# Ledger of designs, part 77: peptides against a protein of PDB entry 9GMZ

Target 1, 343 residues: chain A of PDB entry 9GMZ
Amino acid sequence: TGFPLELLTRPATERLAYFENYTVAHPRLKEVYEILMRTIAEPAGASFIFVYGASGVGKTTLRLRVEQKLTELALPKLESDRARVPVVGIEAIAPESRYFNWKEYYTRALITLEEPLIDHKFDYGVRGISRDNFGKINVESKVVAPALRRALENALIHRHPDVFFVDEAQHFGKVASGYKLQDQLDCLKSLANMTGILHCLLGTYELLTFRNLSGQLSRRSVDIHFRRYCADSPEDVQAFKSVLLTFQQHLPLAETPNLVDHWEYFYERTLGCIGTLKDWLKRVLSDALDREATTITLKDLQKRALSVAQCQKMFKEIQEGERQLSETEADVQNLRSALGLGA

## One batch from the design tools (peptide; aimed at target 1 T1 P27)

Design b2_p28_7_s3 (made by RFdiffusion4, then SolubleMPNN; from b2_p28_7, 16 letters changed)
Fold by OpenDDE base, seed 5:
Structure b2_p28_7_s3 (fold): chain B 343 residues (1-343), chain A 28 residues (1-28)
Amino acid sequence: as target 1 above (343 residues)
Amino acid sequence: AARLEEMRARAERAAQRKAEFVAEVLAS
């Protein structure tokens, strides 16, 4: 079933919004979604979940879908427990400085956790945290990071989410020294331990450095690899073509574009990353809608494609991440073989 | 009430989108 045909008579903004909100549940997304949902339901003493994969693989889409599902599952309980927040998700911001801004992180987390419409307004026990007339949290500039941390700890305990999501979590790792990275990880570990709230960090393959630096975190973490589609796998190629077929059916244009026939070009410029593909198609759709075009052409696609240089850079980052994981898998196999356990 | 209604409306929209997707995958 394609897009609702009535969209063809609607404003360009509504047509674009439809496609932006549309999600293809492709095999890799479904697999990672199922693993993540199971792990959140049964963390088995884990304090952290690491979800890592290529930039543009679809990690933010995964997060948003899990947040929606956890909210749906919590609805019956939220009728009786009006203080609860089922899930909280934030995006880590790239620091303007070489140092992660913990004050900004705690502020964003508090603002997100303490939604305006929540019942049972909580006193954070911190001067300079207030609510406006609309119930939105305001944090005064005088409030220091340790006070914000305490406020967040108290709020997390009181609201008791099933999971705390941090998207773009590789930004924690941008600190120039391994020691400062360890301190950041210890800070996150302390927050998880003090609150009893499961943390899920989503990010690029740079998150693998976090796993390797803290042997204590690795023992309390679950790792989930969100893989791209690989052109050397016939099954992955077929899945990628199926995603293209689905997207072409859900582009709200008068004439269905033939994306599938150009699958190699789409693969070349996305590296098998469905988020990159969707973002590319959004840009192309926006251009088509602005021109009131009936369809999209190869020329329209080429105009908004990532450059070869961008793709080469992204591919090198992917190859390094995939190599590190492959080496780890080989080490496990070697250990098993050395122990006399069959491979 | 308004919070629960908003959450319900979000959940219903998410369920509809999922059902549509499952139907598409099964029809292909």
Scores: peptide ipSAE 0.182, ipTM 0.762, DockQ to the pose 0.029
OpenDDE base, seeds 1, 2, 3, 4: peptide ipSAE 0.000, 0.012, 0.000, 0.015; ipTM 0.360, 0.340, 0.301, 0.342

Design b2_p28_8 (made by RFdiffusion4)
Pose (drawn by RFdiffusion4):
Structure b2_p28_8 (pose): chain A 343 residues (1-343), chain P 28 residues (1-28)
Amino acid sequence: as target 1 above (343 residues)
Amino acid sequence: PEEEVEGEVDRSEAELREEVKELRSQLE
């Protein structure tokens, strides 16, 4: 398999768009996708899905793909329920203030729930917010956050989404004190419990500070780790080389450059994160198409790679996250002993 | 476009994470 040969006659813009739209279902992403879809299809009391992963591992692409896949299920279902949004997805806003702005979060979440059939919803539940009949949801600055949240709860319970996505969930950790971390997530827990809607939180390893704050949160959450490829296990190395081969075969050029020979350098500057690898390859391809190069040289790869210091910070954070998320037989035995079960 | 890459994935650590969660829930 490979890129369509017809693209050679087409201008560089078509090649670049093709490579941008190209995706690879590498094993780690496939497994994480399968677990996430299975868990969304049947939450069974869980009110959170945590998706931990390093920067550039593909959390956003996973969110987009699962949003698209779930939207397919909604079309047959729509024949039964005219007013139902299958999936709602938003991004956590990093606040300028010391603490996360819950009013802005509620505003944006309610705005994202705009549909053309707004007549079906009628009143949101509290005065002061309504659509301006121009397709935009208008909210009043005098409307307080408790009333806006109540309106969001009513809107969510009415629309009943399958899953609620909060991309970049590490921004929830922006607090004004050292004690507000548990309350920041308890608010979202209460919202999810009352609305009966699973809130899937995606973020980098900084999200691990939101892992196990309380037993209630521990039970109301499901942990999904989007692990990067590690050089320690030969199988992961084989997979990383294989991803490079797929990219080598699928980037549009006159002749396919050799990338497996430089797999060590790629791993050095990508740490196994597939998104970081694709971004680098796309940047190099764009640089090469400017000069109409027939192949990719190592010099081109080195020109637009990542700095050593940046990769050192990436690895430090990744090591901390993997150390925190590691599970061993020793932990199981310790828990068995402390439980008093024995063996 | 999409292309599949085949390979094996070690699921032992993920199973251990489920067992740890169940044991912590029972302890509580």

Design b2_p28_8_s1 (made by RFdiffusion4, then SolubleMPNN; from b2_p28_8, 10 letters changed; failed a check: too like the target's own chain)
Amino acid sequence: PEVEVEGVVDRRQDELAQEVQNLRSALE

Design b2_p28_8_s2 (made by RFdiffusion4, then SolubleMPNN; from b2_p28_8, 8 letters changed; failed a check: too like the target's own chain)
Amino acid sequence: MEVEVEGKVDRREDELREEVQNLRSALE

Design b2_p28_8_s3 (made by RFdiffusion4, then SolubleMPNN; from b2_p28_8, 9 letters changed; failed a check: too like the target's own chain)
Amino acid sequence: MEVEVEGVVDRREDRLREEVQNLRSALE

Design b2_p28_8_s4 (made by RFdiffusion4, then SolubleMPNN; from b2_p28_8, 8 letters changed; failed a check: too like the target's own chain)
Amino acid sequence: PEVEVEGVVDRREDELRREVQNLRSALE

## One batch from the design tools (peptide; aimed at target 1 A239)

Design b2_p29_1 (made by RFdiffusion4)
Pose (drawn by RFdiffusion4):
Structure b2_p29_1 (pose): chain A 343 residues (1-343), chain P 29 residues (1-29)
Amino acid sequence: as target 1 above (343 residues)
Amino acid sequence: FEEAERETELAEEVKELREQLEEKEEEEE
């Protein structure tokens, strides 16, 4: 398989768009996708889905793909329920203040729930907020956060989304003190519990500070680790080389450049993160299409790679996250002994 | 990936055992 040969006659813009729209279902992403879809289809009391992963591993692409896939299920279901949004997805806003702005979060979440059939919703629940009949949801600056949250709860329990996505969830950790971390997540827990809607949180390894704050949160959450490819296990190396081969075969050029020969350097500057690899390859392809190059040279790859210091910081953070998420037989045995079960 | 399946199984077992230990501590209190 490979890129369509017809693209050679088309201008560089068509080649670049093709490569941008191209995706690879590498094993780690496939497994994480399957676990995430299975868990969304049946939460069974869980109120959170944590998706831990390094920068550029593909969390956002996973969110978009699962959103698109779940939207397919909604079309047959719509014949039964006219007013139902299948999936709602938003991003956590990094606040300018010391603490996360819950009022702005509620405002954006309610805004994202705009539908053309707004007549079906009627009143949101609290005065001071309504659509301006121009397709935009208007909220009043005098409306307080408790009333806005109550309106969001009512809107969510009316629309009943399958899953609620909060991309970049590490921004929830912006607090004014050292003790507010548990409360920051308890608020979202209460919102999810009352609305009966699973809140799937995606973020980098900084999200691990939101892991196990309390037993209640420990039970109300499901951990999904989007692990990067590690050079330690040969199978992961084989998979990383294989992804490079797929990319080598699928980037539009006159002749396919050799990328497997330089797999070590790619791993050196990408640490196995597939998104980081694709971004680099797309940048190199864009640079090459400017000069109409027939192949990719190592010099081109080196010109637009990542700095050593950047990759050092990436690896430090990744090591810390993998160390915190590691599970061993020793931990199981310790828990068995402490539980008094034995063996 | 066999190692990835094993790590997932271990993570599930750790989670279940932690839940049971927390229930036991609550009963003692």

Design b2_p29_1_s1 (made by RFdiffusion4, then SolubleMPNN; from b2_p29_1, 21 letters changed)
Fold by OpenDDE base, seed 1:
Structure b2_p29_1_s1 (fold): chain B 343 residues (1-343), chain A 29 residues (1-29)
Amino acid sequence: as target 1 above (343 residues)
Amino acid sequence: SAARRRQEELRREIQNLRAALEDAKAAAA
């Protein structure tokens, strides 16, 4: 079924908001969602989940959908346990310096965990952390990172989320040296161990560096690869065309644009990444609504497409990540063969 | 309340996801 036809009589802002809020349930998203939900329900002693894949594959969409589902499932229990938060999610910020800003990380985590609407005020046991008149957490500039960590540990223990999400987690790895990366991993590991809270790190293929640096994390981590659609797979091409058809039906325009006939051009400029595709179509829809256009043309698509140079850069980053995974799989097979475990 | 608005937003988004899942099933059939 397409978009609600009543949207054609609504303001451009409502039409755009409909498309922004619309999510295509594509096969790769469904698969990763089911694996992630199962792993959160039954972590089997894991302290970490790593979700890695290309930029724009849809990791943020995956996180938001899991957060929604965990919240929905927790609602009956939240009536009896008013202190509980079912899920917490933050985005990691790229460090402005060669050092990760732990003070900012802990502050953002506390602000997100301690939403103003939580009935039970918690005493953090830390001076300089307060709630304003609106119930928002305020952290004084004098509060040091170790004190903020203790406050976050206490808050996580008290609120007991099923999972702590960190989106764009590759930003932990954007440090000048391997030893600093290990120290950051040990810090996260210590936080997970002290609180007993499962951590899910979502990011690009740069997260593979985290996996490889800590042999101890590998024993306590679950890996989830969020793959893009590949043009060399007939099944992946068909899935990508089906996504285009679904977006075509859900663009709130008077005339349904033919996106499917241009599938090769969409693939060329998205590399099979559905998040990149949605963001592109959102920009094109916004332009069409601003012009009061009845449909989207190829010229409108071309105006908002990523450049060939941008696509080439993204493709190199994807190929390097996919290569590293393939080599790791081969190394595991070689290790099994060397151990006398059949392939 | 802001909680009710978030719950209504979450409900709308869940409804949109269910509709999108049904549409994806219908397009795959």
Scores: peptide ipSAE 0.000, ipTM 0.297, DockQ to the pose 0.014
OpenDDE base, seeds 2, 3, 4, 5: peptide ipSAE 0.000, 0.000, 0.000, 0.000; ipTM 0.213, 0.269, 0.249, 0.274

Design b2_p29_1_s2 (made by RFdiffusion4, then SolubleMPNN; from b2_p29_1, 19 letters changed)
Fold by OpenDDE base, seed 4:
Structure b2_p29_1_s2 (fold): chain B 343 residues (1-343), chain A 29 residues (1-29)
Amino acid sequence: as target 1 above (343 residues)
Amino acid sequence: SAAEERQRRLAEEIRNLRAALADLEAAAA
């Protein structure tokens, strides 16, 4: 089924919003979604979930879909438990300084956790945290990071989300020293342990650096690799073409564009990353709507494509991440063989 | 109440995106 045809008579803003909110249920997204949902439902003593994959593979889309599903599943309970928040999701910000800003992190987490419409108010036990007239949390500048941490711990315990999501979590690793990275991991571990709340860190392959630094996190973490589609796999190529076909049907234009015939060009400029593909198509759709165009052409696509240089850089980062994972898998296999467990 | 309004808004957001969620779940069957 394609887009609702009624959109063709609607404003450009609504047409664009439709496409922005549309999610293609592609095989890798479905697989990772199911693994993640199952792990959240049955964490089996895990305190962390690591979801790693290429930039633009669709991790943010995965997070948002899981958040929506967890919210849906919690709706019946939210009627009786007015204090509960089913899920919390934040995006980690790249530090402007050499140091991760924990004060900002705790503030953003607390603001996100404390939805304005929650009737059940609790005392944070911290001076300088209040709600405005709209129920939004306000944190005064005088509140220090340790106090914000305690407030967040109390809020997480009280609201009891099924999971706490941190998107772009590789930004925790952008610190000047490996020592500070360990301290950050220990801080996150402590937060998870103190609250009993499962943490899910989503990020690029740079997140593997975190995973490898903490032998203690390894015992209490689940790893989920969100793979891109690979051109050397016939199955992956077919899946990628199917995604293009689906996007063709869901672009709210009068004439269905032919994207599938250009699949190699799309693959070249997205590296098999569906998020990158969607963002590209969004830009092109926006341009087409601004011109009141009936369709999208190859020339329109070329105008908004990532440069070859950008793709080469992204591909190098992907290859390094995939290599590291492959080496780790080989090491596990070698260990099993050495233990006599067989391959 | 503010709680009822929250629930209404969340339910509406879920309804608007339910098709996408259904497509994700249907592939696991």
Scores: peptide ipSAE 0.024, ipTM 0.436, DockQ to the pose 0.015
OpenDDE base, seeds 1, 2, 3, 5: peptide ipSAE 0.012, 0.019, 0.019, 0.017; ipTM 0.357, 0.319, 0.470, 0.452; seed 5 fails the geometry check

Design b2_p29_1_s3 (made by RFdiffusion4, then SolubleMPNN; from b2_p29_1, 20 letters changed)
Fold by OpenDDE base, seed 1:
Structure b2_p29_1_s3 (fold): chain B 343 residues (1-343), chain A 29 residues (1-29)
Amino acid sequence: as target 1 above (343 residues)
Amino acid sequence: SAARRRQEQLREEIRNLRAALEDAERAAA
């Protein structure tokens, strides 16, 4: 089934919003979704989940889908427990300095956790944290990071989310020294332990460097690799073509564009990353709607494609991440062999 | 109440997302 044909008579804004909100189910997204949902339901003493993969693979889409499902599953309990928040999700901000801004992190986490529409107001025990007339949390500039941490710990305990999501979590690793990176990890570990709340960190392959610094977290973490589609796998190529077929059916245009015939060009400029593909098609659709075009052409695609130089840079970053994972697997096999555990 | 509006908004988001998932599952079948 394609897009609702009634959209062809609707404003360009509604047509674009339909495509923006549309999510293609694809094998890798489904697999990682099922693993993540199972791990959240049964963490087995884990305090952390690490979800890593290429930029534009679809990690934000995965997070949003899990947040939605957790909210749906919690709805019957939220009628009786009005203080509960089922899930909280934030995006980590890249540090402007060589130091991670914990004050900003705690403030954003508190604002996101303390939705304006929540009936049960909680006292954080911290002066300078208030709600405005709209119920939004306001943090005065005088409130220091240790006080914001205590407020967040109390809020997390009281609201008891099933998981705390941090998207773009590689930004915790963007610090000037390995020592400071360990301090950031210990800070997160302490927050998870003090609150009893499961943390899920989603990020690029740069998150592996952060993950590997703490041997203690290895015992209390689950790792999930969100893989891209690879052109050397016939199954992955077929899955990628099926995604293109689905997108072409869901572009709200009078004439269905033939995206599948250009699958190699789409693969070349997305590296098998479905998020990158969706963002590209969204830009091209916006341009087509602005021109009142009946379809999308190859020339329209080329105007909004990533440059070859951008793709080459992204591909090097992916190859380095995939290499590090493969080396870690080989190191585990070598360690097993050295321990006299058969290969 | 604010809670009722939150529940209505969450139910609407969930309905829109179920529809999008069911459409994606039907398109993949």
Scores: peptide ipSAE 0.024, ipTM 0.549, DockQ to the pose 0.013
OpenDDE base, seeds 2, 3, 4, 5: peptide ipSAE 0.000, 0.006, 0.000, 0.013; ipTM 0.214, 0.266, 0.238, 0.403; seed 2 fails the geometry check

Design b2_p29_1_s4 (made by RFdiffusion4, then SolubleMPNN; from b2_p29_1, 15 letters changed)
Fold by OpenDDE base, seed 2:
Structure b2_p29_1_s4 (fold): chain B 343 residues (1-343), chain A 29 residues (1-29)
Amino acid sequence: as target 1 above (343 residues)
Amino acid sequence: SEAWRRQRELAEEIRRLREALEERLEAAR
């Protein structure tokens, strides 16, 4: 089943929007989705979930699908519990300084919690937090980070989301000293503990630094590795080709482009990352629609491909992350073997 | 930043999905 053929008569904006909204349910996404949904439903005393993987592997798509599903599951209960927010998601901002801006983090979290659809106005108990005429939270400049934290704690307790998502969570780790990183992790841990809300940190392999620095967080965390497809695995290559075939069928063009025959080139320029692939195809589709083209050519693909230099940089970052995980897995296996525990 | 725009677009998408689901629930009554 491909795109609705009626789209061919629709404006370029609708055709592009269709593709943007289309999600390929590829094996790795499905696997990680199922693990994440299960962990959210039954955290078993975990306070944190770490979802790490390559940039462009599809973490944002994963988050969106989980947020959608949690919202759908909560809707029947939201009629009776109008205070509840099923899910909260924010993006961590890269620090401009050696210090993470917690004031900005708390402010953004509060703004995200107070969606305009929430009928029940919550009193934050903090002076200088107000709602505008549009129901948006306004935080006065005089409000300090500890007050915003208390407001967020109260809001999270009152709204009781099933999970709090932090995307680009590697930005917590961009702090120059291990001690400061530990303090940040302790701050997050304290927030999770005080609110009883499960936190899910999504990010790159730089999140592994959090795992390595806090043995205590490891005890209360679930780790989910969102793997890319690897060209050295026949199964992964087949899955990647299947994704290309699916995208090929869902590009709203008059003539179906043959993407599968170029799978090696797609792999070379995406490193097996489906998000990178989708973003590339989106750019190419946009160009094709602007030209009223009937199909996509290899030249069109080449025009919007990542450079070899960009791919080489991304690949080095991936290899370092995969190496660190492999070493950790080997160490665990060696420890288990040394303890006489079966593999 | 592009990241902030994407987050806003995603939040708006989630909002639209909630609204559409609420409308579907109301229409099913």
Scores: peptide ipSAE 0.019, ipTM 0.480, DockQ to the pose 0.013
OpenDDE base, seeds 1, 3, 4, 5: peptide ipSAE 0.015, 0.014, 0.018, 0.015; ipTM 0.485, 0.451, 0.428, 0.442; seeds 1, 4, 5 fail the geometry check

Design b2_p29_2 (made by RFdiffusion4)
Pose (drawn by RFdiffusion4):
Structure b2_p29_2 (pose): chain A 343 residues (1-343), chain P 29 residues (1-29)
Amino acid sequence: as target 1 above (343 residues)
Amino acid sequence: SLHSYETEVIDYKEALKEAREELDERRLE
């Protein structure tokens, strides 16, 4: 397989768009996608889905793919329920203040729930907020956060989304003190419990500070680790080389450049993160299409790679996250012994 | 041995926009 040969006659813009729209279902992403879909289809009391992963591993692409896949299920379902949004997805806003702005979060979440059939919802539940009949949801600056949250709860319970996505969930950790971390997540727990809607949180390894704050949160959450490819295990190396081969075969050029020969350098500057690899390859392809190059040279790859210091910071954070998320037989034995079960 | 993996060519944002338009059309009917 490979890129369509017709693209050679097309201008560079078509080649670049093709490569941008190209995706690879590498094994780690496939496994994480399967686990996430299975868990969304049946939460069974869980109120959170944590998706831990390094920068550029593909959390956002996973969110978009699962949003598109779940939207497919909603079309047959719509024949039964006219007013039902299948999936709602938003991003956590990094606040300018010391603490996360819950009022702005509620405002954006309610705004994202705009639908053309707004007549079906009627009143949101609290005065001061309504659509301006122009397709935009208007909220009043005098409306307090408890009333806005109550309106969001009512809207969510009415629409009943399958899953609620909060991309970049590490921004929830912006707090004014050292003790507010548990409350920051307890508020979202209460919102999810009352609305009966699973809140799937995606973020980098900084989200691990939101892991196990309390036993209640520990039970109300499901951990999904989007592991990067590690050079230690030969199988992961084989998979990383294989991803490079797929990219080598699928980037539009006159002749396919050799990328497997330089797999070590790619791993050096990408640490196995597939998104970081694709971004680099797309940048190199764009640079090459400017000069109409027939192949990719190592010099082109080196020109638009990542700095050593940047990769050192990436690896430090990744090592810390993998160390925190590691699970061994020793931990299972320790838990067994402390539980008094034995063996 | 090395081999290629499963692949797709798709714009997820455009596909979602089109799917939302289809939902709206059916809802209006």

Design b2_p29_2_s1 (made by RFdiffusion4, then SolubleMPNN; from b2_p29_2, 15 letters changed)
Fold by OpenDDE base, seed 5:
Structure b2_p29_2_s1 (fold): chain B 343 residues (1-343), chain A 29 residues (1-29)
Amino acid sequence: as target 1 above (343 residues)
Amino acid sequence: SLQLLDTEVVDYRKKLEELREIINKKRLE
């Protein structure tokens, strides 16, 4: 059933917060969630998981849901293993310069891993790393990147998470040369190998370029493609319409808008990406609540839609990523055929 | 036919923070 009707009497802030916190368990999200959870449980010697897909497909939602689930599953074990952190997740930051800031990366990872109350007595083996009066990690400016790396390695070994998540991981690939990209891959590989911690990199299709540069990473990685819904697939269209149907029932408005009737327009402006769809609906809902509107109209949707130019740019990026994957699949088939193996 | 999908109304970030707090309390006990 739809949203709690009591929300209609609540402030706009509460109504908006309801929708912000609302997640549709759409088929692709469920599928990728199951694959990811299984892969984390049974990595089969893999050191990396790559989760790639279009911007706005829902990768961050996936990550957060997995982090929650892994944390819940670890709760009984944490009574006996007080040092353990079940999961750690960070977001990679786009470098302001042509160089990825490893010092910042390690610092953020340490701060995220070392919660204020986890273990005040843990020695990182690095001078200039301390805890403040609130138990938060403080890293002095004098601490260099190699020392922070050692501290992170020690912390990861001691805390032994099931997985280390890095969201927006395509930012590792934003370096001036292929050589520097290889060095970054080797650095990540070394971190995973030294700690024994499984790394999950989530990002756009730019991760494919990053992955393909290291033939060694490809051998120790599992790939998970978080696909968008495609308009050329009747099943995907039906799933997308079902998402719209579900969202329309969970918009806390007095009159349920008919989103399904506009499915083609929604598809045109989201490219089948459910995160993009949710963000769009959130903006439109916010506007409707500000006006104390009873429903959402097509005009309201149009006001907050991505421009055609933005959609065209995003679509080109998607097409390039999907093409690269298709070529890889074709290459596998060609190799199998050349080896005399059946398709 | 179109169908209603399963849904969750959860602030995952807040839920993670709450879970971490529970873990931290258990460590202090």
Scores: peptide ipSAE 0.344, ipTM 0.868, DockQ to the pose 0.751
OpenDDE base, seeds 1, 2, 3, 4: peptide ipSAE 0.326, 0.322, 0.265, 0.334; ipTM 0.861, 0.858, 0.786, 0.862

